# Ledger of designs, part 27: peptides against a protein of PDB entry 6RO1

Target 1, 216 residues: chain A of PDB entry 6RO1
Amino acid sequence: LGKEIEEYIHKPKYCLPFLQPGRLVKVKNEGDDFGWGVVVNFSKKSNVKPNSGELDPLYVVEVLLRCSKESLKNSATEAAKPAKPDEKGEMQVVPVLVHLLSAISSVRLYIPKDLRPVDNRQSVLKSIQEVQKRFPDGIPLLDPIDDMGIQDQGLKKVIQKVEAFEHRMYSHPLHNDPNLETVYTLCEKKAQIAIDIKSAKRELKKARTVLQMDEL

## One batch from the design tools (peptide; aimed at target 1 F18)

Design b2_p17_3_s2 (made by RFdiffusion4, then SolubleMPNN; from b2_p17_3, 8 letters changed)
Fold by OpenDDE base, seed 5:
Structure b2_p17_3_s2 (fold): chain B 216 residues (1-216), chain A 17 residues (1-17)
Amino acid sequence: as target 1 above (216 residues)
Amino acid sequence: MLDELDRFLKFEEFLKE
């Protein structure tokens, strides 16, 4: 359901009016979750579809994101990677395709006019962290219907399903349990272990397949 | 809110296994 909402929100026809400088946005590229960053600017690029010759405009947003220092050293050859949870990282202006925006906040920050100095970029990270402290339940999102004006009936049906799930969540006996966060953390750890076991099994299967091909 | 909902849905899925 969250992904279905994202599929509407990240469409240029809906999100472009809200991509002003200082807007908080989440960026996700496949397996790389950058979390919350800040819009610096956006641009329209002309793209020609290779098969039809039709002009399909691509939209690129420059987003100030927390990147790993390792990826920055190799930035000439490698795409920027998100900072690890235990890493301080460095704030960098990264060009992002608009469809990689997973969320758009109602919050806008004041950003320095010159982001070339490292200290100015790192000051924005402090501002993001201050906003996160003000919103312990998460940074507020733009309402896709009320704020973004999306009239799509498919989205309205998804929102209604989300509201029904939220009602179920708030009605759950454990919702007000003081140990809920501990229980969630334990469930998340168990889920991660299950993913790691599944990945290790896939690697073992791949390794066996390669060995069988070398014996042929 | 959505992040909390995602955590809840994952928790419900976990309870069904």
Scores: peptide ipSAE 0.193, ipTM 0.794, DockQ to the pose 0.562
OpenDDE base, seeds 1, 2, 3, 4: peptide ipSAE 0.176, 0.173, 0.179, 0.172; ipTM 0.792, 0.787, 0.794, 0.790

Design b2_p17_3_s3 (made by RFdiffusion4, then SolubleMPNN; from b2_p17_3, 9 letters changed)
Fold by OpenDDE base, seed 5:
Structure b2_p17_3_s3 (fold): chain B 216 residues (1-216), chain A 17 residues (1-17)
Amino acid sequence: as target 1 above (216 residues)
Amino acid sequence: MLDVLDRFLKFEEFLKE
């Protein structure tokens, strides 16, 4: 359901009016989750579809994101990577395709006019962290219907399903349990271990397949 | 809110296993 909402909100026709400088946005590129960044600007690029000759405009947003310092050393050849959880990282202005925006916040930050100095970019990270402290339950999102004005009936049906799930969540016997966060953390750890076991089993199967092919 | 809902949904899936 969250992914279905993302499929609406990241469409240029809906999100472009809200991509003002200082807007908080989440950026996700395949396996790379950059988390929350800040919009600097956006641009429209003309793209020609190779097969139809039709003009398909690409929208690129420049987003200030926390990047790994390791990826910045190779920035001429490699795409920026998100900072590791335990890494301080560095704030960099990264050009992002608009469809890679996973969330758009109602919050707008003041950003320095000159983002060339490292200190000015890092000051924005401090501002993001301050917003995160103010919203322990998560940074507030733009409402797709009320704030973004999306009239799509498919989205309305998705929102109704989300509201039904939210009602079920708030009605759950454990919702007000003081240990709920501990239980969630334990469940998340168990789920991660299950993913790791599944990954290791896939690697073992691949290694066995390669060995069998070398014996043939 | 959506992040909290995602945690809850994952928790419900875990309880069904």
Scores: peptide ipSAE 0.148, ipTM 0.761, DockQ to the pose 0.482
OpenDDE base, seeds 1, 2, 3, 4: peptide ipSAE 0.113, 0.104, 0.121, 0.111; ipTM 0.748, 0.739, 0.757, 0.745

Design b2_p17_3_s4 (made by RFdiffusion4, then SolubleMPNN; from b2_p17_3, 10 letters changed)
Fold by OpenDDE base, seed 5:
Order: structure tokens, then sequence, then C-alpha cells
Structure b2_p17_3_s4 (fold): chain B 216 residues (1-216), chain A 17 residues (1-17)
């Protein structure tokens, strides 16, 4: 469901009007989750489809993202990587294809006019962290229907399913339990252990397969 | 809200397993 909503909101025809400087956005590229960043600007690039010669416009948004310092040393050859959870990282302006925006916030921040100084970029990280503290339940999103004006019937059906799941969540006997967070954390830990066991079993199977091939 | 919903859905899946 969240991914289905993402497939609508990251379309240029819907999101471009909301990509103003200071807009909070989430950026995800394959396995790389940058989390929340801030829009600096966007641009339209003319692209030609290699097989049809048709003009396919690419939209690039410059987003201030928390990047790993290791990836910045090799920035001439390697794409920026997200900072590790325990890493301070550094805020960098990264060109991002618009379809890599996983979420768009209703929140806009004031950003420094000059983002060349490191201190100015790092001040924006402090502002993001202040917003996160104000919204312990998560940074508020733009409503795709009410705020973004998306009229697509497929999206409306997805939103109705989300609302039905939310109603079920709020109606759950444990929803008001003060220990709910502890219960969730324990369930998440158990789920992670189950993933780790599956991964270890896969590696053991691969190792056995390699050994059998070396004996043939 | 969606992050809470995802957490809840994973919890429901865990309770059914």
Amino acid sequence: as target 1 above (216 residues)
Amino acid sequence: MLDKLDRFLKFEEFLKA
C-alpha cells in the first residue's frame, strides 16, 4: 500500500508543484535510504529515448541529504551513500531523479541562501532534527488527494484501503496499551532474528553446494 | 502515520505466524 501511494506521488505531473526550496522529502535509491532531506531546487532536462528518438523529459531535484563521509571522498567516481545510523555524516546537495522521492512532507524549512559553507548545510540537519522532535509519530506528509489534488481512481482505492487498515489499528485492543512500544520492539527483534537465521541457512547451503562442486 | 501502519501490519503478520 505505501509503495502503491509512492508510485503516484513521485510522478512529475503530481509532485513538481510541491518541490519548492525548503520542502522536506524522503529519498530512496534501491537499497540506499537517505531518509529526510530538503529540496534546494529542481530542473527539467531534455532526454531522448534511445530506441524511439522521442523526447522523454527527465526531472532532477537537488536535495540536501545526510551522506556518508566515506562516499564523499570518492565522489568523482561513486554515487553519494547515506550516512550510517551511528555516523554523523555530512549534509550534501545531491542531484536526485524525481522518481526516487519516496515521500513529500507538508513541512517547508527555511534554508540558507548559500549552501557552499559546511556550517550552513549542517544547520539544515539541525532544523530537520527539530522537526522530527516536534513530530514523534513521524514528519507529516502531504495528502495526495487534499493537498496534491490527485484525482486518480486507483489512488483513491489505495487510500480507502489505508484508512480501513488505520481504523483496524486504532480499534486494536493493544493500541492504547502503554507497553505497545515494548511489544512492537520485541516483535521486530524476533522478526530480525528469523531473517538472520534464514540468511545463515542460505549461506550454509551455498557453501555446501560449492564444496560438492569442488569434489566433482 | 504510514510508518505506524507498517509497524502495525508487521505486528499483525507476526501474531498470525
Scores: peptide ipSAE 0.225, ipTM 0.810, DockQ to the pose 0.487
OpenDDE base, seeds 1, 2, 3, 4: peptide ipSAE 0.211, 0.203, 0.205, 0.203; ipTM 0.809, 0.802, 0.807, 0.804

Design b2_p17_4 (made by RFdiffusion4)
Pose (drawn by RFdiffusion4):
Structure b2_p17_4 (pose): chain A 194 residues (1-46, 58-67, 79-216), chain P 17 residues (1-17)
Amino acid sequence: LGKEIEEYIHKPKYCLPFLQPGRLVKVKNEGDDFGWGVVVNFSKKSLYVVEVLLRCAAKPAKPDEKGEMQVVPVLVHLLSAISSVRLYIPKDLRPVDNRQSVLKSIQEVQKRFPDGIPLLDPIDDMGIQDQGLKKVIQKVEAFEHRMYSHPLHNDPNLETVYTLCEKKAQIAIDIKSAKRELKKARTVLQMDEL
Amino acid sequence: LKPNPVLTRFYKLLDEL
């Protein structure tokens, strides 16, 4: 569901109008993410590209690392979420100290909103009048309710058990696909003709 | 602008995981 919502937000017809300098954006590509970042501007490429400060051809910052902000161009279809907040940015971003200042400014925004950095309502704000997105948002709030209600959500060992479950779940996916091809390979193809 | 609390909580949950 989460990835499905992103695809609607990826549509440039819907998200480009809200990519004003200083907008907070979360970016993820093929798995790894850079946390949150701030946009500077955007233009076409070759698809659209926006230059965004992120925590880090570079890779994202690790959890233990304090991080160092760097501006990088990224494709628009790599934005997972867009915030209602537009934090002020310096005019000349070339200095390192200013880049750290922006990192500290976001750290203060995250504090002003411990419930989470507010996101744009894709309908009330972004204008996605598509009916499929309605049913998606409904399943999200319902599943979120199911998640927090699960006895395991609060358990500190949840991440320890969730990984063993993820591993056991992937092994099972292999067995399914492996059996699927096996049922095909083992099949005699010309028996219906006969 | 109207923030969406449901999506905010959902994406916070994904970050916690």

Design b2_p17_4_s1 (made by RFdiffusion4, then SolubleMPNN; from b2_p17_4, 6 letters changed)
Fold by OpenDDE base, seed 3:
Structure b2_p17_4_s1 (fold): chain B 216 residues (1-216), chain A 17 residues (1-17)
Amino acid sequence: as target 1 above (216 residues)
Amino acid sequence: MKADKVLTRYYKLLDSL
C-alpha cells in the first residue's frame, strides 16, 4: 500500500509542478536512504530509448542532500552516498532522477542564492533539522489528491484501502493494549519463523529432487 | 493547492524569523 502510493507520487506527470526550489523531498536510491533534502532546481533531459528511437524525457532534480565526506572525495567517479547516522556529513547538490523521490513535503524552505560556500549549504541542514523538531511525528507530506490533484482511480482505491486499514488498526482492541509492543514483537517473530519454515521446506524439496535425479 | 500555498507561506515566514 505505501509503496503503491509512492509509485504514483514519483511519476513526473504528478510531481513536477511541486519540484520548486526549496521544496523538501526524501531521496532513496536502492539501499541508500539520504532522508530529507531540499530541491534546488530540476531539468528535463531528452533520452532516446534504445531500439525504439522514441524520445523518453528523463527528469533530473538537483537536491541538496546530506552526503558522507568519503563519497565527496570520489565524486568525479562514484555516486554520492548518504552520511552515516553518527557522521556530521556535508550538504551537497546531487543530481537525482525524479523516480528516486520517495516523498514530497508540503514544506518549502528559503535557500541561499549561492550554494557554492559550504556554510550556505550547511545552513540548509540546520533549517531541515529545525523543521524536523517542529514535526515530531514527521515532516508533513503533500496530499496526493487534495494537494497534488491526482485523479487516478487506482490511487483513490489504494488510499481508500489504506484509510480502511488504518481505521481497523486504530479501532482494534489491541491498539490501546499496554503490551502492544510485546504482542507486535511476538507476531513479528512468529511471521519470521513461518518464513524460515517455508524456506527450509523449499530447500528440503530441492534436496529431495536432486536425490531423486541421482537415483534415476 | 490551497493547503500547499498556506503551508509554503507559513514556512517562508518561519525562515524569515
Scores: peptide ipSAE 0.021, ipTM 0.563, DockQ to the pose 0.097
OpenDDE base, seeds 1, 2, 4, 5: peptide ipSAE 0.017, 0.014, 0.013, 0.000; ipTM 0.456, 0.405, 0.406, 0.308; seed 5 fails the geometry check

Design b2_p17_4_s2 (made by RFdiffusion4, then SolubleMPNN; from b2_p17_4, 5 letters changed)
Fold by OpenDDE base, seed 4:
Structure b2_p17_4_s2 (fold): chain B 216 residues (1-216), chain A 17 residues (1-17)
Amino acid sequence: as target 1 above (216 residues)
Amino acid sequence: LKPNEVLTKYYKLLEKL
């Protein structure tokens, strides 16, 4: 459900009007979670699909992100990596494809006019951290319907399913259980054991199939 | 308050209304 909403929000036709300088955005790439960054600018790049000759415009957002210091040393050859949880990191302007935006905030920050000095970039990290402190329940998101004006009926149906799921979750008798964390941990362990049993049964079936082929 | 702090207070107020 949350991922289905993300698939609407990151579409250029919906998100581009909201990618103004200073907008807070979350960036994720193939398991790398950069967390919250700040939009610096965006550009439309002409791309020609190699197989069809069709113009497929690429949208690139320059986002000020907290990067690992190790990834910055290799920035000429390697993609930027997110700072480790215990790492201070360094704020860098990273070119990001628009589809890698996992969330867009209603919050828009003032950013320094010159982001070349490290101190100016690190001042934006302090501003993000101040926003996070002010919103302990999370940085506020743009509403896809009310703020972003998305009229897609598929999205409206996804939102209705989310709301119905949340209502069922919050009305569940275990939701207010003081031992909820213990119950969740036991449920996760049980689910993992069920996965492991299913995996072991698949490997046993493969091994039997190989033995049957070696006997023929 | 820094300009960013004023904006954050404004949004926090709007979410409470």
Scores: peptide ipSAE 0.020, ipTM 0.466, DockQ to the pose 0.053
OpenDDE base, seeds 1, 2, 3, 5: peptide ipSAE 0.015, 0.013, 0.013, 0.019; ipTM 0.421, 0.415, 0.405, 0.423

Design b2_p17_4_s3 (made by RFdiffusion4, then SolubleMPNN; from b2_p17_4, 6 letters changed)
Fold by OpenDDE base, seed 4:
Structure b2_p17_4_s3 (fold): chain B 216 residues (1-216), chain A 17 residues (1-17)
Amino acid sequence: as target 1 above (216 residues)
Amino acid sequence: MKPDEVLTRYYQLLDKL
């Protein structure tokens, strides 16, 4: 359900108008969760599909993200990695494909005009942390219908299914179960395993595609 | 619930997962 909503939100036709400088966005790349970052700019790159000659425009957003210090040393050869929870990390401007945006906030921050100095980049992390303190229930999201103006009937049906699922979840007898925390932790572990299986299946499919290309 | 509250709570649940 929420992944189905993400599949609407990260579509360029819907999200591009909201990718203004200072917009808070959440970035997730496969197993790498960068958490909340700040949009610096976006660009449209012309890409030609190698097999069809069809113009498939790539949308790249530059996002200021908290990266591990190790990934910065290898930034010429390796993709940036998220900072570990206990790591201070460093804020870096990372080019992100728009489909890797997992969430878009209603919040926009003021960003320094010059992000070349480390101190200016790290000041934005302080601003993100201040927003997180102001919103203990989580950073507010753009509404896909009311804020983003998405008129897609498929999205409306997904939202209705989410609402109906939540209503059933809160009306369920387990919601008043004193062991709810234990059941919840087991459901979380099961959901994580299901994500990991889905990730491993994607990696296996990629590896198989690479092997098929090396056999050609 | 407003769609925003549903989405926010869903993302809170996903961030705890």
Scores: peptide ipSAE 0.024, ipTM 0.289, DockQ to the pose 0.370
OpenDDE base, seeds 1, 2, 3, 5: peptide ipSAE 0.008, 0.011, 0.007, 0.000; ipTM 0.293, 0.312, 0.355, 0.290

Design b2_p17_4_s4 (made by RFdiffusion4, then SolubleMPNN; from b2_p17_4, 5 letters changed)
Fold by OpenDDE base, seed 2:
Structure b2_p17_4_s4 (fold): chain B 216 residues (1-216), chain A 17 residues (1-17)
Amino acid sequence: as target 1 above (216 residues)
Amino acid sequence: MKPNEVLTRYYKLLESL
């Protein structure tokens, strides 16, 4: 189910309009989880399918990711690796295939115009960490229907199955367990967090409008 | 629930499985 939703959201026809500079995205490549990074830009590359000769455009997004310092030393020949949990790491701009985006956030950060200085790149990590502190329940995702406008009936069926599963999970008699005050306080905290996400989205829109006004 | 809240919970549920 989550993987099925991912298969829709990472399709270029749906996600490209949302890959603006400063968009938070989660990047995963096989066993390498980079976690949350920030979109710098994207590019369309001409690719030819080897078997059909058909033009299959490859979409590459440059994402500012927390990389291991070891991977940076070998950066001429080896793919960037995620920073170890206990490592500070270094923020680097990494070219990522769009299908490696495991999540797209509703959050869009301001990014420095010049990302060549290490301090400018590391300032973005501080901004990601500040967003993570504001969202203890996880960074808010784009809604594939309401935010991304995906009209695919397959996706609608997947979402309906998720909603029906959630409804069955919440209607289950084990949801009369007295630990449900903790789950309801978590659900009310999540509903309050959804209100606070709506408020923080308004404040981020205001703060972005203020930052755009202070640059004028 | 709003679809976005459903999705955020669903991703957390999948990360916990």
Scores: peptide ipSAE 0.017, ipTM 0.447, DockQ to the pose 0.183
OpenDDE base, seeds 1, 3, 4, 5: peptide ipSAE 0.016, 0.007, 0.023, 0.013; ipTM 0.458, 0.375, 0.492, 0.407; seed 4 fails the geometry check

Design b2_p17_5 (made by RFdiffusion4)
Pose (drawn by RFdiffusion4):
Structure b2_p17_5 (pose): chain A 194 residues (1-46, 58-67, 79-216), chain P 17 residues (1-17)
Amino acid sequence: LGKEIEEYIHKPKYCLPFLQPGRLVKVKNEGDDFGWGVVVNFSKKSLYVVEVLLRCAAKPAKPDEKGEMQVVPVLVHLLSAISSVRLYIPKDLRPVDNRQSVLKSIQEVQKRFPDGIPLLDPIDDMGIQDQGLKKVIQKVEAFEHRMYSHPLHNDPNLETVYTLCEKKAQIAIDIKSAKRELKKARTVLQMDEL
Amino acid sequence: EEALERAREREIVVKPE
């Protein structure tokens, strides 16, 4: 569901109008993410590209690392979430100190909103009048309710058990696909003719 | 047009201290 919502938000017809300088954006590509960042501007490429400050051809910052902000161009279809907040940015972003200042400014925004950095309502704000997105958002609130209700959500060992479950779940996916092709390969193809 | 007006009303601008 989360990924499905991102695809609606990826549509440039819907998200480009809200990519004003200083907008907070979360970016993820093929798995790894850079946390949150701030946009500077955007233009066409070659698809659209926006230049965004992120924590880090570079890779994202590790959890233990304090991080160093860097501006990088990214494709628009790599934005996972867009916030209602537009934090002020310096005019000349060339200095390192200013880049750290922006990192500290967002650290203060995250504090002003411990419930989470507010996101744009894709309908009330972004204007996605598509009916499919309605049923998606409904399933999200319902499954989030199911998640926090699960006895394991609070358990500190949840991440330890969740990984063993993820491993055991992937092994099972292999068995399924492997058996699928086996049932095919083992099949005699010309028996219906006969 | 209405969604853009709503978005402007809900916009949060944060300045450094």

Design b2_p17_5_s1 (made by RFdiffusion4, then SolubleMPNN; from b2_p17_5, 7 letters changed)
Fold by OpenDDE base, seed 3:
Structure b2_p17_5_s1 (fold): chain B 216 residues (1-216), chain A 17 residues (1-17)
Amino acid sequence: as target 1 above (216 residues)
Amino acid sequence: SEAAERAEKRLIEVYPE
C-alpha cells in the first residue's frame, strides 16, 4: 500500500508545485536509497518519443544528496551512489528524475545561495540531521489529499485501506498467525504510512511555522 | 494555481540559527 501511494505522489502533475528550493524529499533509485535530500531546483526537459512524434516532457529535479566519495570520482561516467552507512559521504547536487522521489516532506530548509563550496553543501546535511532529531518519529510528510490536492479515487481507496488495516491491527492483533513476522513487517510498514499521513495532517493544520534550529 | 497556493500555505520552514 505504501508503494501504491508513492506511485501517485511522484507523478509530476501532483508533486511539481511542491518542489520549491529547500523542500525535503526522499530519493530512491532502484536499490539505491539516498534517504532525505533537499530540492535545489527543477527543470522541464522535452523528449520526443520516436514512435509518436509527441513531446513527452521529462522533469528533472536537482537534489542535494549525501553521496559516496567513491561515486564522485566516477561522476563523469557513473551515476551517483548513496553514502555507505559507515561513511561520512559528501553532499552533492544530483539531477534526479521526478518519479524517483519516494517521499515529499512538509519541511522546507533554508539553503545557502551558493552551493559550490563543499562547506555550504555540508551545512545542509547538518540541517537535515537537526530536523531528524526534532522529529524522532520521522520527518513529517505532505498529505497527498489535504496538502497535495490529489483527487484520484484510487488513492483515496488506498488510504482507506491503510487506515482500515491500522485499525484492525490495533483492534485484532494476529498473534496466532504462522506468518507472524511477515504480517508484522507488513503491518509496521502500513502503520508507519498511516502515522506519517496523520502526522502530516496534524502538522500542516498548524499554521505556517518557522522552526529555528538551535543546535546548528 | 490552487495547488501552488496550498504549497505556499502549508509549509514548515526551518532556518539555521
Scores: peptide ipSAE 0.142, ipTM 0.769, DockQ to the pose 0.457
OpenDDE base, seeds 1, 2, 4, 5: peptide ipSAE 0.051, 0.017, 0.017, 0.023; ipTM 0.714, 0.486, 0.575, 0.640

Design b2_p17_5_s2 (made by RFdiffusion4, then SolubleMPNN; from b2_p17_5, 8 letters changed)
Fold by OpenDDE base, seed 3:
Structure b2_p17_5_s2 (fold): chain B 216 residues (1-216), chain A 17 residues (1-17)
Amino acid sequence: as target 1 above (216 residues)
Amino acid sequence: DEAKRRAEERLIEVYPK
């Protein structure tokens, strides 16, 4: 179900209005998960299909991502790779096809105007980490319906199925397995936290919220 | 235009102190 939602949100017709500089996004390329990065810019590229004469626009977003230092040495020949969990890595501006965005946050960061200095790029990583500390349950996502304004009936049905599944998961009497009760209580707490986060997000949505980061 | 307005209205902006 999460993947089905992703199939909608990564479409240019829906996500492009939200790809402003500083927007937090998740990037995934096949088996490579870069995690959270920051949008720097995006551009429309003309793609001429061979033999059709049809112009299909290709959208490329420049995203500041934490990359492996090893992959950067071969950047001329190979695609950037995500930094390993135990690696410091280096923040690099990577051109990414828009359909490779796996998530879009409601959070937008202030970014330095000049990202050529390594220190400026690394400062953005510190900002991402600070945001992650402020959101221990995960960085808040844009709501595909309420925030992104997607009106597709297929997406609405997917969301309804998710909500119905969540409701059924919470309403079904836990069969008397004491381990299931703990899992469901944790799931209910997680769901209530998710609802509270969604509610808090909705309240935050009522007003343009400027978060000042204290530990930068 | 409306999509841009909506995107701006629902933006959480985080600035370093």
Scores: peptide ipSAE 0.034, ipTM 0.669, DockQ to the pose 0.425
OpenDDE base, seeds 1, 2, 4, 5: peptide ipSAE 0.110, 0.026, 0.026, 0.023; ipTM 0.738, 0.608, 0.636, 0.636; seed 1 fails the geometry check

Design b2_p17_5_s3 (made by RFdiffusion4, then SolubleMPNN; from b2_p17_5, 9 letters changed)
Fold by OpenDDE base, seed 1:
Order: sequence, then C-alpha cells, then structure tokens
Structure b2_p17_5_s3 (fold): chain B 216 residues (1-216), chain A 17 residues (1-17)
Amino acid sequence: as target 1 above (216 residues)
Amino acid sequence: SAAAERAEKRLIEIYPE
C-alpha cells in the first residue's frame, strides 16, 4: 500500500507544487536508498521519446543528498551513491528524476543560498538530523489527499483499504484465519506505514501546536 | 492552487542552528 501511494505522489502533476527549495524529500534509486534530502530546485527538460518522437517532458529535481565520498571521486562517470550508514558522507546536489522521490515531507528547511561550500551543504545535514530527532517516529509526510489534493479514485480506494484494514486489525476479525502469519507480515508493514503516517500527523500537529505556543 | 496554499500553511519551517 505504501508503494501504491508512492506511485501517485511521485507524479509531476501532483508533486511539483510541493518541490519548493528546502522541502524534505526521500530519494530512492532502485536499490540505492539515499534517505532524506532537501530540494534545491527543479526543472522541466524537453525529452523526445526515441520510438514515437513524442515530447515526453522529463522533470528533474536537484536534491541535496548524503553521498558516499567514493562516488564523488568518480562523479564524472558514475552516478552518486548513498553514504553508508556508518559513513559521514558528503552532502551533494544530485539531479534526480521526480519519479525517484519515494516520499515528500511536510517539513521545509531553510537552506543556505550558496551551496558551493562544503560547510554550507553539511549544515543542511545537521538540520535534517535535527528534524529526525524532533520526529522520532519518522519525518512527517505530506498527506496525499489533504495536503497534496490528489483526487484520484484509485488512491482513495487504496486509502480506504488501508483504513479498512486498520479497522479490521483492531476489531480482531483476523484472529480466526490460519494464514495469518504471511498476512501479518504484510499487514504489519502496512500497519506500520499507516501508524507512521498517523504518528507523523500527530507529531506535525504537536509541532504546530508547539510552534504556535512559542509564538504566543 | 488551494491545495498548494494549504500545503504552504502546513509547512514546518526549521532554521539550521
């Protein structure tokens, strides 16, 4: 279900309005999970499909991502690779196709105007880490319906299925199904995503409440 | 769009320390 939601949110028609500079986004390229990065800018590039000659616009977002130092040395020939978990890495501005955005946060960071200095880029990593500390249950996501305004019936059905599934899990109707274990692991992942969304929404609400209290 | 404006109003802005 999380993947199904991802298939909607990464579509340019939905996500482009939310790709402002400083927006936290999660980037995944095949097996490479870069984790959370920060949008710098986006551009529309004209592309012509080789077989049909049809104009297929490519949307490229420049994202400040934590990259391995090894990948930077070979940057002329090799795609950027994510930093290893135990590696400090280096924050780099990486051009990313919009469909590689696996998540979009409701959080937007202030970023330095000049990202050429390494120290300025690394300061953004500190900010990301601070956000992660503030949201121990995960960085809050944009709601695809409430925040992004996606009206697609397919997405609504997916969300309804998630909600119905959550309701069924809490109402114990599945206790009698012997094939529960395989369903449970898939259900736990789905439930965890739903819990993560719900917790993220709660934390967002709390954070707003705290920010409003501090302004008050 | 109204959704984008609502999304902007819902942004948590964090300044780098």
Scores: peptide ipSAE 0.034, ipTM 0.693, DockQ to the pose 0.567
OpenDDE base, seeds 2, 3, 4, 5: peptide ipSAE 0.017, 0.049, 0.018, 0.030; ipTM 0.602, 0.607, 0.617, 0.695; seeds 3, 5 fail the geometry check

Design b2_p17_5_s4 (made by RFdiffusion4, then SolubleMPNN; from b2_p17_5, 7 letters changed)
Fold by OpenDDE base, seed 2:
Formats: C-alpha cells, structure tokens, sequence
Structure b2_p17_5_s4 (fold): chain B 216 residues (1-216), chain A 17 residues (1-17)
C-alpha cells in the first residue's frame, strides 16, 4: 500500500511543485536506500521515447544524499551508493530521476548557498539528523491529497484501504466479525470521515511553521 | 500554483542554529 501511494507521489505532475530547494525527500533506487536527502534543484530534460519517438520529458532532481565514500572514489560512470549504516558517509549532490523519490516531506531545510565545500554539505546531514530526532516516529510527509492536491480516485481508494486496514488492526474485535464486508464498509466510511476531519483540521492551519534547530 | 501555495502554508521550515 505504501508502494501504491509512492506510484502517485513520484509522478512529475504531482511532485514537481514541491521540489523546492531544501525540501526533504527520500530516495530509493532498486536495492539502494539513500534515506532522507535534501533537494537542491531540478531540471527538465528532453527525452525521446525509444519506441514511439514521442517527446517524453525526463525530470532530474539534484538531491544531496549521504553516499558511501567508496562509491565516490569509483569512476565518474559509477552510480553513487548509499552510505552503510555504520558509516558516516559523505553528503553528495546526486542527480536522481524524479520517479526514484519514495517520499516527500513537509519539512524544508535552509541549506547553504554554496554546497561545494564538504563542510557545508555535511552541515546539512546534521540538520537532517536533528529533524529526525525531533520526529522519532518519522519525518512528516506531505499529505498526497491535502498538501499535494492529488485528486486521483485511485489514490483516494488506496488511502481509504490503508485507513481501514489500520482501523482493523487496532480494533481486534473486528477481526472475528463474520460480517467482514459490512465491517469493511463501515471502516471505509469511518476512514473517509477521518480523512475529512484531518483535512478540515489542516485547513484551519494555514500558517507556516518555523522551527529553529536549537528548539529541536 | 495552488499546490505551491498549499505547500507554503503547511511547510515546516527548519533553520540552522
């Protein structure tokens, strides 16, 4: 279900407006999980579909990612690899295809204007780590519907399923209910109401939140 | 864009020390 949501949020038509400098994003490339990085910029490249010859724009986002030092020593042709868990790693600006973004945060960091110095890049890692400490349950995500404005009915259904599933998981008595379909429908309705309530609460909050690192 | 406006309104901006 998380992957299904990802299939929506990583689409350029939805995510591009949120890829501002300093935006926290999660990058995953096949088996390589880079974790949370920071958007530096993005670019649109002309691409030609190999089979149709149609112009299909390719979107590349430059993301500051924690990379293994070993991968940086390898030839310019080798893809950056994520730092090992026990490794400090080095923050590098990596060009990433937009569809490799697995998550987008509501958090934006103030980043140094010049990321050429290693110390400036590593300072951003410290900032990410401080944000992670502030949010022990995970860095807050943009809401696909309320924040990103995705109106796709498929996504709404996925979210409803997630909420219904979560409700069932926490409502042990419902697992043994012989009327699972009815319960499921009720859970879906309740989930929809919960979404609507969350949306309404978010609409009340129309102010940007500013956090200082010293307050984290 | 409207999406960009929403992002701004709900954004958590973190400044360094």
Amino acid sequence: as target 1 above (216 residues)
Amino acid sequence: SEAARRAKEREILVYPK
Scores: peptide ipSAE 0.387, ipTM 0.884, DockQ to the pose 0.471
OpenDDE base, seeds 1, 3, 4, 5: peptide ipSAE 0.376, 0.378, 0.381, 0.377; ipTM 0.883, 0.882, 0.883, 0.885; seeds 1, 3 fail the geometry check

Design b2_p17_6 (made by RFdiffusion4)
Pose (drawn by RFdiffusion4):
Structure b2_p17_6 (pose): chain A 194 residues (1-46, 58-67, 79-216), chain P 17 residues (1-17)
Amino acid sequence: LGKEIEEYIHKPKYCLPFLQPGRLVKVKNEGDDFGWGVVVNFSKKSLYVVEVLLRCAAKPAKPDEKGEMQVVPVLVHLLSAISSVRLYIPKDLRPVDNRQSVLKSIQEVQKRFPDGIPLLDPIDDMGIQDQGLKKVIQKVEAFEHRMYSHPLHNDPNLETVYTLCEKKAQIAIDIKSAKRELKKARTVLQMDEL
Amino acid sequence: SLKFTLFKKGEEEEVSV
């Protein structure tokens, strides 16, 4: 569901109007993410590209690392979430100290909102009048309710057991696809003709 | 001082903390 919502937000017809300088954006590509960042401007490429400060062809910062902000161009279809907040940015971002200042400014924003950095309502704000998105948002609130209600959500060992579950789940996916092709390969093809 | 703008329902509000 989360990925499905992102696709609606990826549509440039809907998200480009809200990519004003200083807008907070979360970006993820093929798995790894950079946390949150701030946009500077955007333009076409070759698809659209926006230059965003992120925590880090570079890779994202690790959890233990304090991090160093760097501006990088990214494709618009790599934005997972967009916030209602537009934090103020320096005019000349070339200095390192200013880049750290922005990192500290967002650390203060995250504090002002411990419930999470507010996101744009894709309907009330972004204008996605599509009916499919309605049913998606409904399933999200329902499944989030189911998640926090699960006895395991609070358990500190949840991440330990969730990984073993994830591994066991992937092995099972292989067995399913492997059996699927086996049932096909093992099949005699011309028996219906006969 | 922290300064930012909050967007809601087509309206923008300047906020300082």

